# Peptides against a protein of PDB entry 5HDT: the designs that were tried, part 16

Target 1, 163 residues: chain A of PDB entry 5HDT
Amino acid sequence: MVVKTFMDMDQDSEEEKELYLNLALHLASDFFLKHPDKDVRLLVACCLADIFRIYAPEAPYTSPDKLKDIFMFITRQLKGLEDTKSPQFNRYFYLLENIAWVKSYNICFELEDSNEIFTQLYRTLFSVINNGHNQKVHMHMVDLMSSIICEGDTVSQELLDTV
Target 2, 163 residues: chain A of PDB entry 5HDT as posed
Amino acid sequence: MVVKTFMDMDQDSEEEKELYLNLALHLASDFFLKHPDKDVRLLVACCLADIFRIYAPEAPHTSPDKLKDIFMFITRQLKGLEDTKSPQFNRYFYLLENIAWVKSYNICFELEDSNEIFTQLYRTLFSVINNGHNQKVHMHMVDLMSSIICEGDTVSQELLDTV

## One batch from the design tools (peptide; made by RFdiffusion4, then SolubleMPNN)

Design b1_p10_5_s1 (from b1_p10_5, 5 letters changed)
Fold by OpenDDE base, seed 5:
Parts: structure tokens; C-alpha cells; sequence
Structure b1_p10_5_s1 (fold): chain B 163 residues (1-163), chain A 10 residues (1-10)
């Protein structure tokens, strides 16, 4: 299973990283990003998050357009955090924890459309955060949002005015 | 487990 392969892979497994590089690139294709099944898209997002983790500090995706598509895609999946009672919540938590720990969204600062990406991330997190979330979820959300605000000089004034 | 390598802002 592809999900298990990337989930279990560590950052120093150079042989494995080389072996699965083409698969990592393939997972970012429109076929997967626009998959009609919501649960499949969540699995894809988790795989992509693991790929960013595995290849840190240098993501294997070199196209700015592709990177934008990926982060916009991951951001859309984070909306699933709103329902704490969903059977898939633990997988959404996995996604949140990964991107918070790996700080993968820092890649976006090099993108032309970084402001759009960060704005969507902040709005998404702010919209789904609620008192039903446990402390760990709140901490990860706050950590991500703080990273955006702390880099405010590189973020759109529109977002800063909203805060 | 927390990752050893992470992405840093430019």
C-alpha cells in the first residue's frame, strides 16, 4: 500500500527515497489531486505530507505551479477537521500534525502566490477550529497560524487586516 | 515522532 510505504519511511532512507521518487512525483498529478473520492483525496494528502517530510528540507517537486496546486489541495483537505466525530478524523489529525511538525508550508514563501496560499490556510484553520478539539489539535492549529503571522512582512496586508 | 529535518522560512 502506497500510504503505508510513505508513512513508514524515514528521512534518512536514501535508497528508499530514490526508489520511490517517481511515485512521489506521480502522486502529485491531477489524477490524484482531483480524484472524485473524498476519502482517497485525504489519503493522497497524507501521502503528500509524508513526502514533504521524507524529502525535507528539499521537496522533490520543483515546479512552482505544481507546488501551489499541492498546497491548495492540502489546505482544502484540512476542512475535514471540523467534524471531530468523523470516522476519518484521526487521519485528518495525522495530516495536521505532519504539516505542523514538518513546517512544509514554509516552502510556499518561495512561491509567487504565497499570499494566496497562506490566506487560504489561515481562513480554513480559523473556520474549523472549535471547542470540541482537544489540546493537541489546538496547539497544532495555533502553531501553523502563528507561523503565518510571524512572517507578516511577507504576507498580504489583507490577511493582516483581518486578524 | 517529530521529524529531524524540517523546512525553514527564507
Amino acid sequence: as target 1 above (163 residues)
Amino acid sequence: KKPKYIYTPP
Scores: peptide ipSAE 0.680, ipTM 0.952, DockQ to the pose 0.122
Fold by OpenDDE base, seed 2:
Structure b1_p10_5_s1 (fold): chain B 163 residues (1-163), chain A 10 residues (1-10)
Amino acid sequence: as target 1 above (163 residues)
Amino acid sequence: KKPKYIYTPP
């Protein structure tokens, strides 16, 4: 229900954006980020990605610590892209496509721990990318990784030397 | 559907 609400919401739906702002803030709580069910965490990640989309270019989360937690959380969920035959793969793809199109990780450039976030994102994507992925998945993964490498040299030289 | 609004790097 909540997943569908944010998935179907338009970026210009000002009334709805105001109505569901408190829910958006609540979804970023530790209760959801640390939920024991991996499928629930995936749904939460998709909702958070949609929230970044809906409120772009101004994310509703203002705390640097909270933003770090969210992006580290989303990054961890991307590990699920490794199995293209998973029944949840379509939602993992949705997550990937969203963050690639919306470029939500660009928010991280202003964070003190941007290097940690981008390093973890790159390592995760590099670890799950494989020949079984179709061209769309590859395109989004390459797009994200290229953004990490090309935008402001946020990735450590050590990581670049090891990949 | 690509979003109209996106986040840009600094």
Scores: peptide ipSAE 0.680, ipTM 0.952, DockQ to the pose 0.123
Fold by OpenDDE base, seed 1:
Structure b1_p10_5_s1 (fold): chain B 163 residues (1-163), chain A 10 residues (1-10)
Amino acid sequence: as target 1 above (163 residues)
Amino acid sequence: KKPKYIYTPP
């Protein structure tokens, strides 16, 4: 399984990173990003998050347009955190924890559309955060949101006014 | 479990 392959891969596994590089690039294709199945899209998002982790600090995706598509895609999946009783919640948590620890969204600061990406991320997290989440979930959400606010010089006044 | 390598802002 592709999901398990990237989930179990270490950041220092150079041979494996080289072997699965083409697969990593393929997973970012429109076929997967626009897949009609919600559960498949979640699996794709988790794979992409693991790919950013594995190849840190240098993501294998170099196209600014592709990077924007990926992060907008991941952001959309985070909406699933709203239902703590969902059978898929643990996978949503995995996604959240990964992007919080790896700080993959920091890649977006170099993109022209960084403001759009961070605005969507903040609004999404703010909309799904609730008292039903445990402390770990809250910690990761706050960590991500605070990082956006702290780097506000690259964020629009519109987002700052919303805070 | 936390990753050794992470992304940092410019």
Scores: peptide ipSAE 0.681, ipTM 0.952, DockQ to the pose 0.122
Fold by OpenDDE base, seed 4:
Structure b1_p10_5_s1 (fold): chain B 163 residues (1-163), chain A 10 residues (1-10)
Amino acid sequence: as target 1 above (163 residues)
Amino acid sequence: KKPKYIYTPP
């Protein structure tokens, strides 16, 4: 229900955004980020991605540490893109597309550990990209990676050398 | 549908 709520919410739904703000904050708690169920974690990631979308350009999470945790968490979920035949692939795609369109990872540029986050994102995407992915998936992956390389000024040379 | 509002780098 929570997933559906945020998924269907518009960026201009100010009343709803105010109403569900506290819920959005709670979804970023360790309880959800460290949930033992892989499918639950995916849903949480999708919710978080939607939350970034809904509240753009002002994410509701203010703690740098929390933001880092969230983006590292989302990055880990993207590993699920590797299996295009998975029943959950559509949700992984949703996550990817959201992140690419909303450009939520741009929030990370203001974080002290931006390099770590972007490095992990790139490595993850690079590791899961394969010929089984359709053009849309590839496009989003390339879009994200390009943003890291072209817009990031804190990306490690190690990552750049891998490209 | 692409979002109207997005995050931009600093």
Scores: peptide ipSAE 0.683, ipTM 0.952, DockQ to the pose 0.122

Design b1_p10_5_s2 (from b1_p10_5, 4 letters changed)
Fold by OpenDDE base, seed 5:
Structure b1_p10_5_s2 (fold): chain B 163 residues (1-163), chain A 10 residues (1-10)
Amino acid sequence: as target 1 above (163 residues)
Amino acid sequence: KRPTYKYTPP
């Protein structure tokens, strides 16, 4: 299974990283990003998060347009954190935990539309955060947002106004 | 040991 393959792969396995590079590139195609099944899109997002983890600090995606599409896609999936009682909540938690500690959104600072991506991320997080979330969820959300603020002296005033 | 993504503005 593709999901298990990337989830179980570590950052030091150069042979496997090379072997699955084409699969990683293929997972970022419109076929997967626009898949009609919501649960499949969540799995794709988790795979993409794992790909960023595995290939850190250099993501295998070289196209700025593709990177923008990926992060806008991941941001949309984070809306699923709203319902803590959903059967898929643990997978949404995995996604949040991963992107928070890997700091994958820091890739976006090199994109022309970084401010748009960060704005959408913050709006999404603030829209889903609630008192039903446990301390770990809150911690990951704070870590994710703090990393961007701390490393981004060039963040837009619009983004700062939403904080 | 575990690499993460970092950004240092110019």
Scores: peptide ipSAE 0.528, ipTM 0.903, DockQ to the pose 0.150
Fold by OpenDDE base, seed 3:
Structure b1_p10_5_s2 (fold): chain B 163 residues (1-163), chain A 10 residues (1-10)
Amino acid sequence: as target 1 above (163 residues)
Amino acid sequence: KRPTYKYTPP
């Protein structure tokens, strides 16, 4: 399956990266980002996170509008972290872990609407964080937020009010 | 070291 293919692919697999580039581009289409099934959207988010990982440090998506759509989409999926007892929690955890260590949101610094994206991310994380999460989840959330603060030169007032 | 995304402002 496509999900497993990207999940198992290494960053130095150049031949495979080239082979699946077109597939990666199609996974960011509106058909998948606006899919009516929430479980499908989660799988799409995980695939997109893996695509960012595999193609780092150069994401295959070049359109600023598309990149904004992708990261706003991923941010919306992170809301699923709230329910630790969900059967899909492990996939939400995978998504969080991936974007934290890959630092994929750093791509957004080049976007005009970076402040909007980061604000929504922080609001979402603070909305779902709770004492029921284990230490690993908390660590990834902290790593994700800290990375953005450390990499960024300026932070909007709205983001500061959220933090 | 695995590649990651980094942004250093000018």
Scores: peptide ipSAE 0.493, ipTM 0.894, DockQ to the pose 0.138
Fold by OpenDDE base, seed 1:
Structure b1_p10_5_s2 (fold): chain B 163 residues (1-163), chain A 10 residues (1-10)
Amino acid sequence: as target 1 above (163 residues)
Amino acid sequence: KRPTYKYTPP
């Protein structure tokens, strides 16, 4: 299983990283990003998050347009955090934990459309955050948002006003 | 410490 392959891979597996590079690139194709099945899209998002983790600090995706598509895609999946009773919630949690720890959204600072991406991320997180989430979920959400604000001196006041 | 993505503004 592709999902398990990337989940079990660590950042020091240089030979494996090279072996699965083509697969990583294919997972970012429109076929997967626009897949009609919601559960499949979640699995794809988790794989992409793991790929960012494995290849840190240098993501294998070099196209700015592709990177934008990926992060907009991941952001859309985070909407699934709203329903804590969903059988897929643990995978949504995994996605959140990963992107918060790896700080993968920091890649977006180098994109000209960074403000659009961050705006959508913040709006999504604030739309799903609630008192029903456990402390760990809250911690990851706060860490994710705080890291972007603290590290990005270029975060515009306009972005902060929209949140 | 495992590597993460960092951004340093110019």
Scores: peptide ipSAE 0.516, ipTM 0.901, DockQ to the pose 0.148
Fold by OpenDDE base, seed 4:
Order: C-alpha cells, then structure tokens, then sequence
Structure b1_p10_5_s2 (fold): chain B 163 residues (1-163), chain A 10 residues (1-10)
C-alpha cells in the first residue's frame, strides 16, 4: 500500500504531498533503513526514491545526517543490480531509473560528506556493472554518474580516481 | 518538463 501510494503519486499533487509528508519522514527512520529483511530494504529504497521524485526540487528531509544515511542506504541497495536474474531485479532497475532521472543524488552536494557519498556510489556502480545488463541499465548508470560529474565542480580526487 | 534536483556550485 505504501509503496504503491508513493509510486503512483504525481509531483504536482500538492495536497496529497502534504498529507503523506509525515509518512515520508517516517520511512526514513532507522527502523526502515536498518530493517533486517533485504527485500523490505529494497522496497524502502524505492519509496525513498519516489519521495525524492515527488517532492523535487525540495526534499522533505532537512537533517544533513539523515540525508547522508538515506543516500548511503540507497547506494547499498544498488548492489542488488549485480544479479540480473534475481526476481527482485526489476525493482532494483526501478530504483536506478528513478534516481538517475530525478537526479536525487544532487542533493548530496550540500552535504559535508558529499565526496564520501559519491565515492561509494561510483564504487558500487562499477562493482555491479556487467555485460549482462541491457542498454537501459547501462544508460541509467552512465546518466547517474555523469550528472554528478557535470554538476559538481568540487568532486574529490578520490572520486576522480574511481571514475 | 518535470522538476529534478539541480545543483550549481557557487
């Protein structure tokens, strides 16, 4: 229900966005980010990605520490892209497609630990990318990485070395 | 054109 609610919500649904704001905040709690079930964490990541989409260009999360936790969490979920034959692959694809399109990681430029986040993202993507991925997956991975490089003038040397 | 997150460094 929660997953479908955010997935189906439009960006211009102002009244609905206000209604579900508290739920959006709750989904970023440690309870969900540290949920023991891998499949649940994936669903949470997708919901968070949708929340970023819905509330763009202003994410509802105001705490820098919370934002860091969220993006590190999302980054960890992207590891699931490695197995293209997994029954959960389509949801991992959804996550990738969303964050690439929405450019949600651009929020991280305002965070003190942005370089750490981007480095982990790039390392994760390079670790999972393989020839078994179709063109769409590759495109989204490239879009995700390229957007950060193009918009960020302050990327660390460590990040550049990763690329 | 739907809104996305954009960042322009100072």
Amino acid sequence: as target 1 above (163 residues)
Amino acid sequence: KRPTYKYTPP
Scores: peptide ipSAE 0.500, ipTM 0.895, DockQ to the pose 0.149

Design b1_p10_5_s3 (from b1_p10_5, 6 letters changed)
Fold by OpenDDE base, seed 2:
Structure b1_p10_5_s3 (fold): chain B 163 residues (1-163), chain A 10 residues (1-10)
Amino acid sequence: as target 1 above (163 residues)
Amino acid sequence: KKPTYIYTPK
């Protein structure tokens, strides 16, 4: 129900954005980020990705620590892209497509721990990328990584050396 | 559907 609510909401739904702001903030709580069920965590990640989409270009999360937690959390969920035959693959694809299109990871450039976040993202993507993925999946993965490298004037040489 | 608004580095 919550997943559908944010998935169906567009970026110009000002009244709805205001109405569901508290819910958006609540979904980023440790209760959801540390939920023991991996399928629930995937749903949470998709909701968070949609929240970034809906509120773009201004995310509703203001705490740097919370933002770091969210992106590290989303990065961990991307591990599920490894199995294209998984019944949850479509949701993993949705997550990937969303963060690639919205470029939500660009928020991380303003974070002190941006290098850690990007390093984990790249390591995760390279660990799951395989020849079984179709061209759309590959395109989004490449687009996501290329956007961060090309747009980030703050991307350190150390990050490039660790990838 | 591609979003109209995206995040850009500051």
Scores: peptide ipSAE 0.614, ipTM 0.939, DockQ to the pose 0.122
Fold by OpenDDE base, seed 5:
Structure b1_p10_5_s3 (fold): chain B 163 residues (1-163), chain A 10 residues (1-10)
Amino acid sequence: as target 1 above (163 residues)
Amino acid sequence: KKPTYIYTPK
């Protein structure tokens, strides 16, 4: 299974990273990003998060347009954090934990539309934050947001005013 | 646990 393959892969697994590079590139195609099944899209998001983790600090996606599509896609999936009682919540938690841990959104600082991506991320996170979330969820959300603010000398004043 | 590479702003 593709999900398990990337989930279990380490950053220093050079042979496997090379072997599955084409699969990683294929997973970012519109076929997967626009898949009609929301559960499949969540799995795709988790795979993409793992791909960013595995290939850090150099993501395998070189197209700025593709990177924008991926992060906008991941941001949309984070809306699933709103329902703590969902059967899929643990997978949404995995997604959040991963992207917060490896700071994958820092890739966006190199993109022309970084402010748009960050704005959507913050709006999404604030829309789903609630008292039903445990401390770990809150910590990951704070870590994700604070990393961008602290490292973002290029972050627009408009975004800062929204926060 | 092995050290984890992370992304830093460029």
Scores: peptide ipSAE 0.519, ipTM 0.868, DockQ to the pose 0.117
Fold by OpenDDE base, seed 1:
Structure b1_p10_5_s3 (fold): chain B 163 residues (1-163), chain A 10 residues (1-10)
Amino acid sequence: as target 1 above (163 residues)
Amino acid sequence: KKPTYIYTPK
C-alpha cells in the first residue's frame, strides 16, 4: 500500500526516496486532491505529509501553484479533528503530529499567497479545537500556530488580526 | 520519532 510505503520510510532512505519520487509527484495531482471520497482524501493528505517529512528540508514539489494547492488541501482535511470519536480520528492525529513536527507549513513563507494559507490554517484550527482533545493534540495545534508567528519572516497585520 | 530534518523559513 502506498500509504504504508511512505509512512515506514525515513529521511535517510536515499535509494527509496529516488525510487518513489515519481509516485510522490503523482499523489499531488488533481485526481487525488479532488477525490470525491472523504476517507481517500485523508489518506492522500497523510501521504503528502509523509512525503514532506521524507524529503525535508527540500520538498519535491517545486511549483508554487502546486504547493499552494497541497497546503490548502491539507488544511481542509484538518477539519476532521473536530470529532474525537470518529473512527478516523487517529489518522487525523497522525496528520496533525506530522505537520507540527516537520514544520512543513514553513515552506509556505516562500509563496506569494502565504498569508492566505496561514489564515485558512488558523481559522480551521480554531474552529476544531475543543476541550475533548487531549493535551497532545492541543500541544501540536499550539506548536503549529506559534512556530509560524515566532519563526517566520514578515507576518502581516491581517494575519495577526485573524488570530 | 521526531524527524531530524525539518523545514525552516528562508
Scores: peptide ipSAE 0.612, ipTM 0.939, DockQ to the pose 0.122
Fold by OpenDDE base, seed 4:
Parts: structure tokens; sequence; C-alpha cells
Structure b1_p10_5_s3 (fold): chain B 163 residues (1-163), chain A 10 residues (1-10)
């Protein structure tokens, strides 16, 4: 299973990283990003997050347009954090934890549309934050947002005041 | 578990 392959891979697994590089690139194709199945999209997002983790600090995706698509895609999946009782919540948590720890969204600072990406991220996170989330979820959400704010002033204060 | 490598703004 592709999902498990990347999930179990370490950052120092150089041989495996080289072996599965082409697969990593294919997972970012429109076929997967626009897959009609919600659960498949979540798995794809987790794989992409793992790929960012594995290849840190240099993601294998070089196209700015593709990177934008990926992060906008991941952002859309984070909406699933809203239901803490769903069977897939643990995978949404995994996604959140991963992108927060490796700070994968920092890649977006190099993109022309970084503001759009971060804006959508914040809007999404603020829309799903609720009192039903445990401390760890809240912590990861805060870590994700605060790190971006501290490292790049891309999100307007006006937006933050309205969310 | 904190990863060894993370992304930082360039």
Amino acid sequence: as target 1 above (163 residues)
Amino acid sequence: KKPTYIYTPK
C-alpha cells in the first residue's frame, strides 16, 4: 500500500526515497488531487504530507503551480477536522500533526500565491476549530498558524480580525 | 515525534 509505504519511511531512508521518487511525483497528479472519493483524497493528502516530511528540507515538487495545487488541496482536506467522531478523524489528525511538525507550508513562502494559500489555510482552520477538539489538535493548529505568521507577514490583519 | 528536518523560509 502506497500510503503505508510513505508513512513508514524515515527522512534518512535515502535508498527508498530515491526508489519512490517517481511515485511521489505521480501522487500529485490531477487524477489524485481531483479524485471523486473523499477518503481517497484524504489518503492522498496524507501521502503528500509524508512526502514533504520524507524529503525535507527539499520537496521533490519543483513546479510552483503544482506546489500551489498541492497545498490548496491539503488545505481543503483539513476541513475534515470538523468532525471529531468520524472514523477518519485520526487520519485528519495525522495530516495536521505532520504538516505542523515539518512546517511544510513554509515552502509556500517561495510561491507567488503564498498569500492566497495562507489565507485559505487560516480560514479553513478557523472554520473547523471547536471546543470538541482536544488539546493536541488545538496545539497543532496554533503551531501551524503561528509559525507561518512569525516567519512571514503574509496574512492581513483585517482577515484575522474577521475570522 | 519531532522530525529531524523541517522546512524553513529561504
Scores: peptide ipSAE 0.512, ipTM 0.869, DockQ to the pose 0.122

Design b1_p10_5_s4 (from b1_p10_5, 5 letters changed)
Fold by OpenDDE base, seed 2:
Structure b1_p10_5_s4 (fold): chain B 163 residues (1-163), chain A 10 residues (1-10)
Amino acid sequence: as target 1 above (163 residues)
Amino acid sequence: KKPTYIYTPP
């Protein structure tokens, strides 16, 4: 129910955005980020991605530490893109599509630990990318990485050298 | 749709 609620919500639903703000904040709690079920964590990641979409360009999460936790969490979920035959692949695809389009990782440019976040993101993407992925998956991965590099006048040369 | 997250360094 929660997943569908955020997925179907648009950016102009002001009353709904206000109504579900507390839920959005609670979804970023350690209880959900560290949930023992990997499928639940994927659902949480999708919800968080939708929350970034819905509240763009101003995410409801204000704590730098919390934002770091969220993006590191989302990054870890992207490992699930490796198996295109998984029953959950469509949700992994949705997650990738969302973060690529919304450019939510751009929030990280203002975080002190942006290099760590981007490094883990790129390492994860390169670890899962393969020739079995369709063109759409490849496009989203490329769009995501290219966007960060292009906007990354603040991206360290060290990060670029490690990619 | 509202603008996505765009970052322009100062």
Scores: peptide ipSAE 0.394, ipTM 0.855, DockQ to the pose 0.169
Fold by OpenDDE base, seed 1:
Structure b1_p10_5_s4 (fold): chain B 163 residues (1-163), chain A 10 residues (1-10)
Amino acid sequence: as target 1 above (163 residues)
Amino acid sequence: KKPTYIYTPP
């Protein structure tokens, strides 16, 4: 299983990273990003998050357009955090935990459309955050948002006012 | 562990 493969891989597995590089690239294709099944899209998002983790600090995706598509895609999946009783909630939690820890969204600062990506991320997080979430979920959400604000001196006041 | 993604402003 592709999900298990990337989840179990660590950052020091150089030979494995090279072996699965092509698979990593294919997972970012439109076929997967636009897959009609939401559970499949969640699995894809988790895989992409793991790929960013494994290849840190150098993501294997170099195209600005592709990177934008990926982060817009991941952001859309975070909507699933709103239902804590969903059978898939643990995977949504995994996704959140990963992107908060890895700080993969920091890659977006190099993109021309960074403000659009961050705006969508913040709006999504604020739309799903609620008192039903446990402390760990809240911590990851706060860590994710705070990291972007602290790292990005170029984050516009307009973005902050929009949120 | 390798470093996470860090953004350094210009």
Scores: peptide ipSAE 0.385, ipTM 0.852, DockQ to the pose 0.167
Fold by OpenDDE base, seed 5:
Structure b1_p10_5_s4 (fold): chain B 163 residues (1-163), chain A 10 residues (1-10)
Amino acid sequence: as target 1 above (163 residues)
Amino acid sequence: KKPTYIYTPP
């Protein structure tokens, strides 16, 4: 299983990283990012999050346009955090935990459309955050937002005004 | 583990 393969892979598995590099690139294709099945898209997002973790600090995606597509895609999946009773909530939690810890969104600071990406991320997080979430979910959300604000001296006032 | 992604402003 592809999902399990990336989930269980560590950053020092050089041979495996090289072997699955092409798969990592293919997972970012429109075929997967625009897959009609919502559950498949969630799995793809988790895989992409794991890929960023595995290849840190250098993501295997070199195209700025592709990177933008990926992070906009991941941001859209985070909307699923809204329902804590969903059968897929644990995978949404995994996605949130991963991106908060890995700080993968920091890659976006080098993109031309960084402000757009961060704006959509913050809007999404604030739209789904509620008192039904446990402390861990809240903590990951705060960690994710705080890291971007603290490191992003270039964060626009427009983004700050949305907060 | 390898370092996570860090952004250093210019």
Scores: peptide ipSAE 0.392, ipTM 0.855, DockQ to the pose 0.155
Fold by OpenDDE base, seed 3:
Structure b1_p10_5_s4 (fold): chain B 163 residues (1-163), chain A 10 residues (1-10)
Amino acid sequence: as target 1 above (163 residues)
Amino acid sequence: KKPTYIYTPP
């Protein structure tokens, strides 16, 4: 299973990283990002998050347009955090934990549309955050938002209105 | 572990 392969891969496994690089690139194709099955899209998002982790600090995706598509895609998946009783909640949690720890969204600071990406991320997080989430979920959300605010030079007015 | 993604403004 592709998902398990990336999940269990170590950052120090250089030979394996080279072996699966082509697969990593194909996972960011429109075929997967626009897949009609929401469960498949969640799995793709988790794989992409793991790919960012494994290849840090040098993500294999170099196209600004592709990077924007990926992070907007990941942001859309985070909406699934709202339902804590969902059978897929553990995977949504994994996605949140990963992006908070890896700080993969920091890649977006170099993109022209960074403010749009961050605005959508914050809107999404604030739309799903609720008292039903445990402390760990809240901590990851706070860590993610705080990191972006602290490291960014500029914040759009739209983002300021959201926060 | 290898470093995570860190953005340092120019």
Scores: peptide ipSAE 0.391, ipTM 0.855, DockQ to the pose 0.157

Design b1_p10_6_s1 (from b1_p10_6, 5 letters changed)
Fold by OpenDDE base, seed 3:
Structure b1_p10_6_s1 (fold): chain B 163 residues (1-163), chain A 10 residues (1-10)
Amino acid sequence: as target 1 above (163 residues)
Amino acid sequence: MKPTFKYTKK
């Protein structure tokens, strides 16, 4: 199983990282990013989050356009956090926890459309935040948003006004 | 900017 393969992979597994590089690149293809099955898209997002973790501090995706597509895709999946009683909620939590801990969105600072990505992220998170979320969910959401604001020197005033 | 976090075990 592809999902388990990347979840279990260590950051120091250089041979495995080379072996599965093509698979990592393939997972970012339109076939998977635009897959009609919502559960498949969630699994893809989790794999992508793990790939960012494994290859940190670099990413195997060298195209700025591809990186934008990936993070816009991941952002869309975060909408699933709104339903705390969904059978898939734990997987959405896994996605949130990973991207918050790894600070994977910080790669976007190198992108021309970073403000668009961050704006969409904030809008999405604020749309799903509710009182049904426990403290850990709230913490990860705050960590994700505040890390971008506090660590980014290229964040526009327009974005700050949106928040 | 600050790179993506990488956990390294000693």
Scores: peptide ipSAE 0.037, ipTM 0.681, DockQ to the pose 0.196
Fold by OpenDDE base, seed 2:
Structure b1_p10_6_s1 (fold): chain B 163 residues (1-163), chain A 10 residues (1-10)
Amino acid sequence: as target 1 above (163 residues)
Amino acid sequence: MKPTFKYTKK
């Protein structure tokens, strides 16, 4: 299974990184980003998060438009965190934990539309945050948001108003 | 801006 392959891959495994590079690129195609199955889209998001982890500090995606599409896609998946009793919650948690730890969204600072991406991320997170989330979920949400504010040179007023 | 985090194994 592709999901398990990327999940278990090390950052210093250069041979494996080269071997699966084409697959990483294909996973960012519209076929996967717009897949009709919600559970498949979640798996794709987790794979993309792992890809950012594996290829850190760089990303195999060189197109700014593609990077924007990917992070907007990942942001949309985070809405699934709203239901803590969902059978898929643990996979949503994995996605959140990964992107928070790796600080994957930091790649977006080099994009022209970074403020749009960050604004949507913050709006999404605040829309799903609730008292049903445990301490770890809250911690990752805070870490994700604070890292962007602390590392960003410029933040739009719209983003500040969202916070 | 700090680059994307790269963790190391213990």
Scores: peptide ipSAE 0.039, ipTM 0.680, DockQ to the pose 0.194
Fold by OpenDDE base, seed 5:
Structure b1_p10_6_s1 (fold): chain B 163 residues (1-163), chain A 10 residues (1-10)
Amino acid sequence: as target 1 above (163 residues)
Amino acid sequence: MKPTFKYTKK
């Protein structure tokens, strides 16, 4: 299974990283990013998060437009964190935990539309955060947002005003 | 694309 393959792969397995490079590229195609099944899109997001983890500090996606699409896609999936009682909540938690500690959104600083991506991320997180979330969820959200602020000398004033 | 900003590696 594709999901299990990337989830279990470590960053030092060069042979496997090369073997699954084409699969990583395929997962970022419109076919998967615009898949009609919501649960499939969540799995795709988790796979993409794992891909960034595995290939860090280099992303296998070379197109700035594709990278923008990916991060906007991941941001949209984070809306699922709102319902803590959802059967898929644990998978949304995995996604949040991953992108927080990997700091994958730092890739966006090299994109022309970085401010748009960060703004959408912050708006999404603030829209779903609630008292029903446990401390770990809150911690990951704070870590994710803090990392961007701390490394972003070019963060827009609009984004800062939302904090 | 290789990011130039810090990346946390496991």
Scores: peptide ipSAE 0.279, ipTM 0.766, DockQ to the pose 0.668
Fold by OpenDDE base, seed 4:
Structure b1_p10_6_s1 (fold): chain B 163 residues (1-163), chain A 10 residues (1-10)
Amino acid sequence: as target 1 above (163 residues)
Amino acid sequence: MKPTFKYTKK
């Protein structure tokens, strides 16, 4: 499974990183980002999160538009965190844990539309936060949001209004 | 999750 391949790969696996670079690029195609199956989209999001982890601090995607699409895509998947009893919740948790730990969204500071991305992220997270989430989920959500606020050079008023 | 480095610019 492609997802497991990237999950098991670490940042020092230079030969493997080069070998699977094309696969990483393909996973960011519209075919996968707009896949009709919700579970497939979740798997794609997890894989993309692992790709960002593996290639950090660089991103294998050279197009700013593609990066924006990816992070907007990942943000949309985070809506699945709302249902803690979902069979897929553990995978949503993995996604959240990964992007929070890696600080993957910090790549977006290099993008012109960073404020739009962060705004959507915050709105999404606040929309899914509920009392059914355990402490770890809350911690990762806070870590994710606070890291962006802390490291952001410029934050729009619109973004601040969402906090 | 397997240990990793956070995203940071050098």
Scores: peptide ipSAE 0.040, ipTM 0.682, DockQ to the pose 0.120

